# Designs tried in a protein design run: peptides against a protein of PDB entry 8YVU. Part 32

Target 1, 39 residues: chain A of PDB entry 8YVU
Amino acid sequence: PQLCYILDAILFLYGIVLTLLYCRLKIQVRKAAITSYEK
Target 2, 160 residues: chain B of PDB entry 8YVU
Amino acid sequence: TWLTVLKKEQEFLGVTQILTAMICLCFGTVVCSVLDISHIEGDIFSSFKAGYPFWGAIFFSISGMLSIISERRNATYLVRGSLGANTASSIAGGTGITILIINLKKSLAYIHIHSCQKFFETKCFMASFSTEIVVMMLFLTILGLGSAVSLTICGAGEEL

## One batch from the design tools (peptide; made by RFdiffusion4, then SolubleMPNN)

Design b1_p10_8_s3 (from b1_p10_8 with I1V T2K)
Fold by OpenDDE base, seed 3:
Structure b1_p10_8_s3 (fold): chain B 39 residues (1-39), chain C 160 residues (1-160), chain D 39 residues (1-39), chain A 10 residues (1-10)
Amino acid sequence: as target 1 above (39 residues)
Amino acid sequence: as target 2 above (160 residues)
Amino acid sequence: as target 1 above (39 residues)
Amino acid sequence: VKLDLSEIDF
């Protein structure tokens, strides 16, 4: 059971990091799209 | 488009393979050093007896390293070598998954047969521990296999 | 212990899905950047 | 496109 919780922690951290990166990337895409529309 | 993405992530996939291999090797070493698996009844450590943490780690490590080197040097012979190694690693990963599933079934069957309601019984504890370790190794093997298959597809796409 | 394994499976699936979405988004960002450079 | 790990725009 303890090893399972360790794996959960790692996977949870991975999920958080990916979510943050995804959000940042999504913001970049939106900014790029807006800039392209203004040109 | 997908091939282009896989090519761009080739180094990342190679690192993932190596990391997966190292973690599996660590688990194998720890289990084999702490437990005398040869004297444990019920074949609850069959994957370890088969030596999967060791030979699997070798295959994944070699394929991962070759993938990284191939991406960095961009030599045709390295690309072909990486393709071959990743194909072999994909086969090894599939075999590993099968071995781990068999081990998991044996461990779960052992727990069921012995009615392991008392977690503190040594045999039941060992079976439960085996189940946890095998599940972790199964996840790692799936990740490694996914990276190996991705690298194989990438390499095959470059040869076409 | 059973709940822990279920959580592992959910987090693992979430990680895979996010990875795929991240890759797709990364491609979109690159395409947008190329299009912006050609303008 | 070299995945420049430096393009991890933190």
Scores: peptide ipSAE 0.293, ipTM 0.778, DockQ to the pose 0.073
Fold by OpenDDE base, seed 4:
Structure b1_p10_8_s3 (fold): chain B 39 residues (1-39), chain C 160 residues (1-160), chain D 39 residues (1-39), chain A 10 residues (1-10)
Amino acid sequence: as target 1 above (39 residues)
Amino acid sequence: as target 2 above (160 residues)
Amino acid sequence: as target 1 above (39 residues)
Amino acid sequence: VKLDLSEIDF
């Protein structure tokens, strides 16, 4: 049972990190799209 | 488009393979060092007895390293080597999944047969522990297999 | 303990999906960067 | 694209 919770914690952390990275990347894509439209 | 995507993520996939391999190796070494698997009754640690955490980790590590090197040097011989290694790792991963599933079934069957109501019994605890570790290893193996297959597809696309 | 394994499966699936989405987004960012450089 | 791990400002 303890190992299961450890795995949950790792997977949860991984999910959070990926979500943050995804958000950053999404913002970059949006910025790039806006700059291409102004040209 | 998909091939181009996978090629660009080749290093990431390679790192994922290596990481998966290292985690599997760590679990293998910890389990083998803490538990005398040879004296445990039943086949609840059959995957560990088969040495999967060790040879699987080797295959995935080699494949991951070759994938990273292939991307960095972009040499034809490295691409072929990476393709071969990733193919081998894909096969190893599939075999590993099979072994782990068999182990999981045996562990669950053991728990059922012994009617483990009290977790404080050593046998029931070991079977439960085995189940948890095997599940973790299964997830890691699936991740490794996914990366290996992805890299194999990338490498095959470059040779066409 | 069974709930923990279910949670692991959900988190694992979430991680896979996010990884795929992240890869797709990263490719889009790279394509946008290349198109901006040619211009 | 070198995953410049340096851009991960911690």
Scores: peptide ipSAE 0.295, ipTM 0.786, DockQ to the pose 0.054; fails the geometry check
Fold by OpenDDE base, seed 5:
Structure b1_p10_8_s3 (fold): chain B 39 residues (1-39), chain C 160 residues (1-160), chain D 39 residues (1-39), chain A 10 residues (1-10)
Amino acid sequence: as target 1 above (39 residues)
Amino acid sequence: as target 2 above (160 residues)
Amino acid sequence: as target 1 above (39 residues)
Amino acid sequence: VKLDLSEIDF
């Protein structure tokens, strides 16, 4: 049971990190699209 | 700018709030329907007695819906409404975290005091079950609070 | 213990979905970058 | 890029 809660914590941290990275990538895609429309 | 990023994620954050609210509501209804919380000895379900899964779900749902509508219609009054709702949801989330932490401490203390070595004792099972549900609710509330705070910052930046 | 495994399953599913979305976004960024270099 | 949540084909 303790191992399960440790796994939950790891998966939770992984989810947060991936969410932040996803947001950053999405911003980059949007910036790239805006730059492509201004040319 | 970070504000532009948050504005672009506003719909996603709104959906996250609604999803969190729905899951909290589901847990609340299941626990209240299966268990007679009023007859359970101790304060192992204090967060449910406070009605947090219900009023919290309402606040997060309204905040999430207003955030999505505000992003789609780009009306000034909707932006202000969303900002107000997200601020209220942030306060509700903070209060909810506090209530859940108190409930978690009481549940863990109950398990420790009664030396719950035998999982098959009804009281120990209920305390363990409460602990697991409260932890899940705590994670959901933290996610909801994070989304509400992010939306509040985004809305405040648009007024500026 | 069963609820812990349910939470693990939800977090795991969330992680997989985010990973797939991240990969799709990364591919889109790369395609946009290549199209910008050909122009 | 409007994140059209409609393109998040669930």
Scores: peptide ipSAE 0.355, ipTM 0.787, DockQ to the pose 0.063; fails the geometry check
Fold by OpenDDE base, seed 1:
Structure b1_p10_8_s3 (fold): chain B 39 residues (1-39), chain C 160 residues (1-160), chain D 39 residues (1-39), chain A 10 residues (1-10)
Amino acid sequence: as target 1 above (39 residues)
Amino acid sequence: as target 2 above (160 residues)
Amino acid sequence: as target 1 above (39 residues)
Amino acid sequence: VKLDLSEIDF
């Protein structure tokens, strides 16, 4: 059971980091799209 | 194209392979050092008896290193070497998954047959421990296989 | 203990899906950057 | 694509 909880913690952390990176990347894409539309 | 993206992430995929290999090797060494697998009844550690953590780690480590070196130096011979190594690692990963699934089935069957309600029995504890380790190794092997296949596709696309 | 393994499976699947989505988004950002440079 | 780990602005 302890190993399972360790794996959960690692996967959870990985998921959080990826979610944050995905959100940042999505914001960058949106900003790029807005700047291309004004031109 | 997807191929151009895979090429750009080749180093990341290579690092993932190496990391996966190192973690598998660590599990292998820990299990082999702490447990006398030869004296454990049943096939609950069949993947370890087959030596998968060791030979699999070697294949994944070599393929990962070659992938990183190939991306950095862009030499044709390194690209071909990486392609060959990643292909071999993909085959090894597939074999590893098969071995681990068989081990997992045996471990789960052992737990079910012995009705391990009391975790205090040494045999039940070992079977449970084996199940946990095999599941972790299975996840790692799937990650490694995914990276190896991705690198193989990328390398094949560069040769064509 | 069963809940831990179920959580591991869910988190693992989530991680794979997020990784694929992140790769797709990264490709889109790069394509957008290339198209903006040609203009 | 070098994962420019440097663009992780802390």
Scores: peptide ipSAE 0.286, ipTM 0.779, DockQ to the pose 0.061; fails the geometry check

Design b1_p10_8_s4 (from b1_p10_8 with I1L T2V)
Fold by OpenDDE base, seed 4:
Structure b1_p10_8_s4 (fold): chain B 39 residues (1-39), chain C 160 residues (1-160), chain D 39 residues (1-39), chain A 10 residues (1-10)
Amino acid sequence: as target 1 above (39 residues)
Amino acid sequence: as target 2 above (160 residues)
Amino acid sequence: as target 1 above (39 residues)
Amino acid sequence: LVLDLSEIDF
């Protein structure tokens, strides 16, 4: 049982970090697309 | 740029809030239908006794719906309404996290004090079940709070 | 205990999906950067 | 979400 909860915490943290990174990358892609359109 | 991204994902954040609210409501309904929380010894279900799954779900649902409507209609009055609702939802989420953490601590303490080696005992089973449900609710509440805060920031940015 | 394992499964699936999406976005960012450099 | 999925598909 304790191992299960530890795994939940790790997976949850991983999910949060990935979500933040995904958002950052999405912003970068959009910025790149805008720059390409202006050229 | 961050504000622009949040604005573009406002509908998604609103949907996330509604989904979180519905899941919380479902858990609350199931627990209340199966268990007589008022008759359970101890504070194992303190979050449920406080009614958090219900009022929290209502706040998150309203906030999410207003956010979606605001984005679709692009009306100034809806933006202000959404900002207010999201602010209220953020406060509710923060309060909910606090309540859930307290409940979790009490549930864990109960398990420890009673040396619940026999999970088949009614009291120990209830405490374990409560712990699991509270953890799930805590995760959902954190997700909801994140969405509500993001929507609040987005709405505040539109007002400036 | 069973609910904990269910949560683990959901979080694990979420993590996998986010990882795949992150990888796809990262590739897009790289492609956009290369295109911007060639202009 | 659908729009995001469509953008991801491209």
Scores: peptide ipSAE 0.391, ipTM 0.789, DockQ to the pose 0.121
Fold by OpenDDE base, seed 1:
Structure b1_p10_8_s4 (fold): chain B 39 residues (1-39), chain C 160 residues (1-160), chain D 39 residues (1-39), chain A 10 residues (1-10)
Amino acid sequence: as target 1 above (39 residues)
Amino acid sequence: as target 2 above (160 residues)
Amino acid sequence: as target 1 above (39 residues)
Amino acid sequence: LVLDLSEIDF
């Protein structure tokens, strides 16, 4: 069970990091879309 | 578009392959050093008996290194070599997944048959430990296969 | 222990899906950047 | 990962 919990911790951390990166990219896409609409 | 993205991530994918290979190798060496698998009854460690952590790690390491070198030097012969190595690694990864699934089934069956509610029995502990390691190796192998396939697609796209 | 393995499977799937979505968003950002540069 | 980190800094 200890190895399973270690894997959970790693996967959880990975998921958090990816979620943050995804949110940042989504914001960038929205900004780019707004800029293209104003042109 | 997808090929362009894969090309930009080629080095990352190669590093991922090498890292996955090294982790698998570490697990293999630790298990072989701590446990005498040859004296363990049953097929709980069938993947280790097949030597998958070792030869799989070699294939993934070679493919990853070749992918990184190919990206950095951008030479046609290296691209072809990387493509071949990644293809071989993809096949090895698929074979590894199959072996690990078989091992996992045998380990789970062993746990079920012996009704391992008490972890204090050596056999139940070994079966549980094997199951945990095999699951970890399965995840790593899937990651390695994904990277190898991605690199293969990228390399094939560069040849076209 | 079974819950741990279930969590691992969910987190693993989540990680794969997020990775794919992240790659798609990254492509969109790059396309938007190229389009803005050409204007 | 390094490239992603560099984009985070900006």
Scores: peptide ipSAE 0.383, ipTM 0.786, DockQ to the pose 0.088
Fold by OpenDDE base, seed 3:
Structure b1_p10_8_s4 (fold): chain B 39 residues (1-39), chain C 160 residues (1-160), chain D 39 residues (1-39), chain A 10 residues (1-10)
Amino acid sequence: as target 1 above (39 residues)
Amino acid sequence: as target 2 above (160 residues)
Amino acid sequence: as target 1 above (39 residues)
Amino acid sequence: LVLDLSEIDF
């Protein structure tokens, strides 16, 4: 049971980091799309 | 497009494969050092008895190292060697998953048969511990297999 | 203990899905960058 | 991972 909770913590942290990175990339894509539309 | 992405991440995939192998080896070593598996009754540690943490780790380590070397040197002979090693590692990973699933089923069956309501019974504790370790190893093996398959696809794409 | 294993499975699946989405988004960003450079 | 960190346009 303790190992399961440790794995949960690692996977949760991984999920948070990936979510933040995904959000940042999504913002970059949106900015690039806006810049291409204004040209 | 997918092949180009895999090529750019080849080093990362190789490192992931080596890391997975090392973690599996560490778990195997710890379990073998703490528990005398030969004296444990039942098949709750069948994956360890089969030596999977050891030979699987070797295959994944070799495959990962060859993948990294192949990427760095960019030589045709190394690419072919890496492809062969990754293919072998993919087969080993698939076999490992099968062994781990069988072990997991046996461990769960043991818990069910003995009605392990009392966690403090030595046999039930060992079965529960085995189940937890096998699940962790299964996740690691899936990650390793994913990296090996990705590297295999990348290598095959370079040969075409 | 059973809840912990279920959570592990959900978090693992979430991690895989996010990784795939991140890779797709990264490819889109790269394509957008190449298109902007050719302009 | 290092490349990902370098591509973090602050």
Scores: peptide ipSAE 0.362, ipTM 0.779, DockQ to the pose 0.117
Fold by OpenDDE base, seed 2:
Structure b1_p10_8_s4 (fold): chain B 39 residues (1-39), chain C 160 residues (1-160), chain D 39 residues (1-39), chain A 10 residues (1-10)
Amino acid sequence: as target 1 above (39 residues)
Amino acid sequence: as target 2 above (160 residues)
Amino acid sequence: as target 1 above (39 residues)
Amino acid sequence: LVLDLSEIDF
């Protein structure tokens, strides 16, 4: 039971980190698209 | 384009393989040091009896190291060696997943048969512990297999 | 404990999906950067 | 290795 909770914590942290990275990357794609359209 | 992306991530994939291998080795050594698997009744630790944490860790470690070395030295013979090692690691990972699934089924069946309502019983505790370890190893093995397959595809693309 | 394993499965699936989406997005950022440099 | 991982994350 304790190991399951540890795994949940690791997977949860991984999910949060990936979500933040995905959001940052999505913003970068939008900025790059806008810059390419203005040129 | 996909091959180029995989090539750029080859080192990361290699590191992931090594990390997965080290974690599997750690689990194997901990289980072997804390538990006498030979004296445990049933096939709750069938994956450990098969030696998967050890040989799987060796394969993943070798494939990861070869992938990193191949990327750094950029030699054709190292690329071929890495491709071979990653292919072997992919096969090992697939076999490992199969063994772990079988172990998981046996562990779950054991819990069901013995009606493990009291987690304080030694047998039920061991079965639950085995189930948790096997699930963790299964996730790690899937990650390792994904990295090994990706490296294999990258290596195959370099040979073409 | 059963709920913990279900949560593990959901979080694992979420992690895989996010990883794939992150890879796709990273490729898009690189393509957008190349296109902006060629213009 | 840590630097390479950090570069991939950014």
Scores: peptide ipSAE 0.449, ipTM 0.792, DockQ to the pose 0.057

## One batch from the design tools (peptide; made by RFdiffusion4, then SolubleMPNN)

Design b1_p11_1_s1 (from b1_p11_1, 10 letters changed)
Fold by OpenDDE base, seed 3:
Structure b1_p11_1_s1 (fold): chain B 39 residues (1-39), chain C 160 residues (1-160), chain D 39 residues (1-39), chain A 11 residues (1-11)
Amino acid sequence: as target 1 above (39 residues)
Amino acid sequence: as target 2 above (160 residues)
Amino acid sequence: as target 1 above (39 residues)
Amino acid sequence: LLFELLLLLLS
């Protein structure tokens, strides 16, 4: 059971990091799209 | 486009594969050091009796190392060698997953048969522990296989 | 203990999905960048 | 390489 909880913690952390990176990347895409429309 | 992305991540995938192999080897070593598998019911630790953590780790390690070396040197002969090693590692990973699934089924069956409601009992504890380790190894094996397959696709794309 | 394993499976699946989405988004960013340079 | 990749991901 302890190993399972450790794995959960790692996977949870990984998920959070990926979510943050995805959000940042999404913002970058939006900024790039806005810049392309202004040109 | 997909090949280009995979090529850029080839070194990372190789490192991930080596790391996965090392973790699997560590788990195998720990289990072998803590438990005398020969004295335990064989079906619970069938994957360990088969030596999967050891040979699987070796295959993944070799594949990862060859992939990294191939990328760094950018030599045609190394690319072919890496492709071969990655293919072999992919096959080994698939076999390992199969063995682990079988072991997991046996462990679960053992828990059900013995009605392991009291996990403090030695047999039930061992079965539960085995199940947990097998699951962890399964996840690691899937990650290793994914990296090996990705590297294989990259290598194949470079040869075409 | 059973809930822990279920959580592991869910988190693992979530991680895979996020990784795929991140890769797709990264490709989109690269395409947008290339398009901006061609203009 | 991993550190550079992390920095690239954070940028």
Scores: peptide ipSAE 0.433, ipTM 0.782, DockQ to the pose 0.027
Fold by OpenDDE base, seed 2:
Structure b1_p11_1_s1 (fold): chain B 39 residues (1-39), chain C 160 residues (1-160), chain D 39 residues (1-39), chain A 11 residues (1-11)
Amino acid sequence: as target 1 above (39 residues)
Amino acid sequence: as target 2 above (160 residues)
Amino acid sequence: as target 1 above (39 residues)
Amino acid sequence: LLFELLLLLLS
């Protein structure tokens, strides 16, 4: 049971970090697309 | 540029595979050091008795290292070697998953037979702990298999 | 305790999906950057 | 960045 909670914590943290990175990357894609369109 | 992207992906997958292998090895070592599986009767630790964490970790480590080396040197013979190692690692991963599933079933059966309502009983605790470790190892094995398969596909694509 | 294992499975699946999406998005960013450089 | 971090952890 304790290991399960530890695993949950790690996976949850990993999920949050990935979500943040994904959001940042998505913003970068949008910025890159806008820059390519202006040019 | 496309080749550079693919190379970076291959390196990442290789590193992931090595990391997975190291984690599996660590888990195997910890379990062997703490629980002394040789003295535990039953099939709860059948996957550990089979040595899966050890040989699985070795296969994944070799596959990952060969993939990284192959990518860096870009030699045809290394590409073939990496492809072979990745294929072997994929097979090993599949076998490992099968063993882990069997172990999981046995562990669950053990828990049901002993009616482990009291987690403080040593046997029930060990069975639960084994189940948790097996589940973690299963997840790691799936990740390793995914990386190995991906590297195999990339390597095969480079040879064609 | 059983809920913990279910949560682990969900979080694990979510992590895999996010990783795949992140990889795809990263490829898109690189493609967009290349396209902007050629123009 | 994640790859570099992973390499750093492995080194």
Scores: peptide ipSAE 0.473, ipTM 0.789, DockQ to the pose 0.042
Fold by OpenDDE base, seed 4:
Structure b1_p11_1_s1 (fold): chain B 39 residues (1-39), chain C 160 residues (1-160), chain D 39 residues (1-39), chain A 11 residues (1-11)
Amino acid sequence: as target 1 above (39 residues)
Amino acid sequence: as target 2 above (160 residues)
Amino acid sequence: as target 1 above (39 residues)
Amino acid sequence: LLFELLLLLLS
């Protein structure tokens, strides 16, 4: 059971990091789209 | 810029693959040190009996190292070598996943047969511990496979 | 203990899905950058 | 490498 909780913590942290990266990437896509539209 | 980003991604994936390999090796060594798998009855540790943590770790480590070296030297022959290593690692990862799934099924079957509702029995404890380790190894193997596949795709793209 | 394993499975699935989405988004960013460079 | 990766994550 303790190992399970450790795994949960690692997976949770991984999920948070991926979510942040996804958000940043999404913002970059939006910025790129706006720049392309202005040209 | 795109190539530089891809290169950085390849290095990251290679490092991740090496790290995954090292973790798998560590788990294998810990299990072998704590538990004498040869004396354990049943197929609860079938993945360990098959030596997956060892050979899987080796394959992933080699693939990761080759990927890093290929990226650093930027030579055509290294790209081909990395592609080959990544392909081999992908196959190894797939095989490992299969073995781990079989091990999980056997472990679960063992738990059901022995009616391991109470955690305090030695056999039930070992089965539970094995299941936990196998699940962790499965996750690591999937991550390693993902990295190997990604590196393979990147390498194939560079050859085209 | 069973709940912990279920949580592990959910978090793992979430991680896989996020990784796939991140890859797709990154490909989109790259395509957008290429299109912007050609103009 | 970790620092570069962190920068890549921050970029």
Scores: peptide ipSAE 0.462, ipTM 0.795, DockQ to the pose 0.028
Fold by OpenDDE base, seed 5:
Structure b1_p11_1_s1 (fold): chain B 39 residues (1-39), chain C 160 residues (1-160), chain D 39 residues (1-39), chain A 11 residues (1-11)
Amino acid sequence: as target 1 above (39 residues)
Amino acid sequence: as target 2 above (160 residues)
Amino acid sequence: as target 1 above (39 residues)
Amino acid sequence: LLFELLLLLLS
């Protein structure tokens, strides 16, 4: 049971990190799209 | 820039593979140190009896290291070597997943047969612990396989 | 305990999906960058 | 290298 909770914590942390990275990347894509429309 | 980004991705995949391998090795070592696998019913720790945490970790580590080295040196012979190692690691990962699934099925069957409602029974505790370790190893193996396959695809793409 | 393992599976699947989406988004950013350099 | 990669991922 404790190991399962540890795994949940690791996977949860991984999911949060990936979500943050995805958000950052999405912002970059939006910035790139805006720059392309201004040209 | 595109090539450098791809190289960084390969390095990341290699590092992930090495990390996965190290975690698997650590789990294998801990289980071997805490439990006398030889005295436990063979169905509970079949993956450990097969030595998967050890050879799997070795394959993933070699694959990851070769991928990183190949990417850094940018030599054709190293790329081919890395591709071969990644392919071997992918096969090893697939085999490991199969072994772990079989072990998981046996562990679940054992838990079902003994109606392990009383967790304080030594047998039920061992079966539950084994199941937990096997599940963790299964997830790690899937991650390792994913990295190895990704590296293999990248290597194959460079040769075409 | 069973619920914990189910949660692990869900989180793991979520992690895989996020990784794939991140890779796709990264490719899109790269394509956008290449297009901006060709102009 | 691992630390650099981690920093690169965090940047």
Scores: peptide ipSAE 0.459, ipTM 0.794, DockQ to the pose 0.032

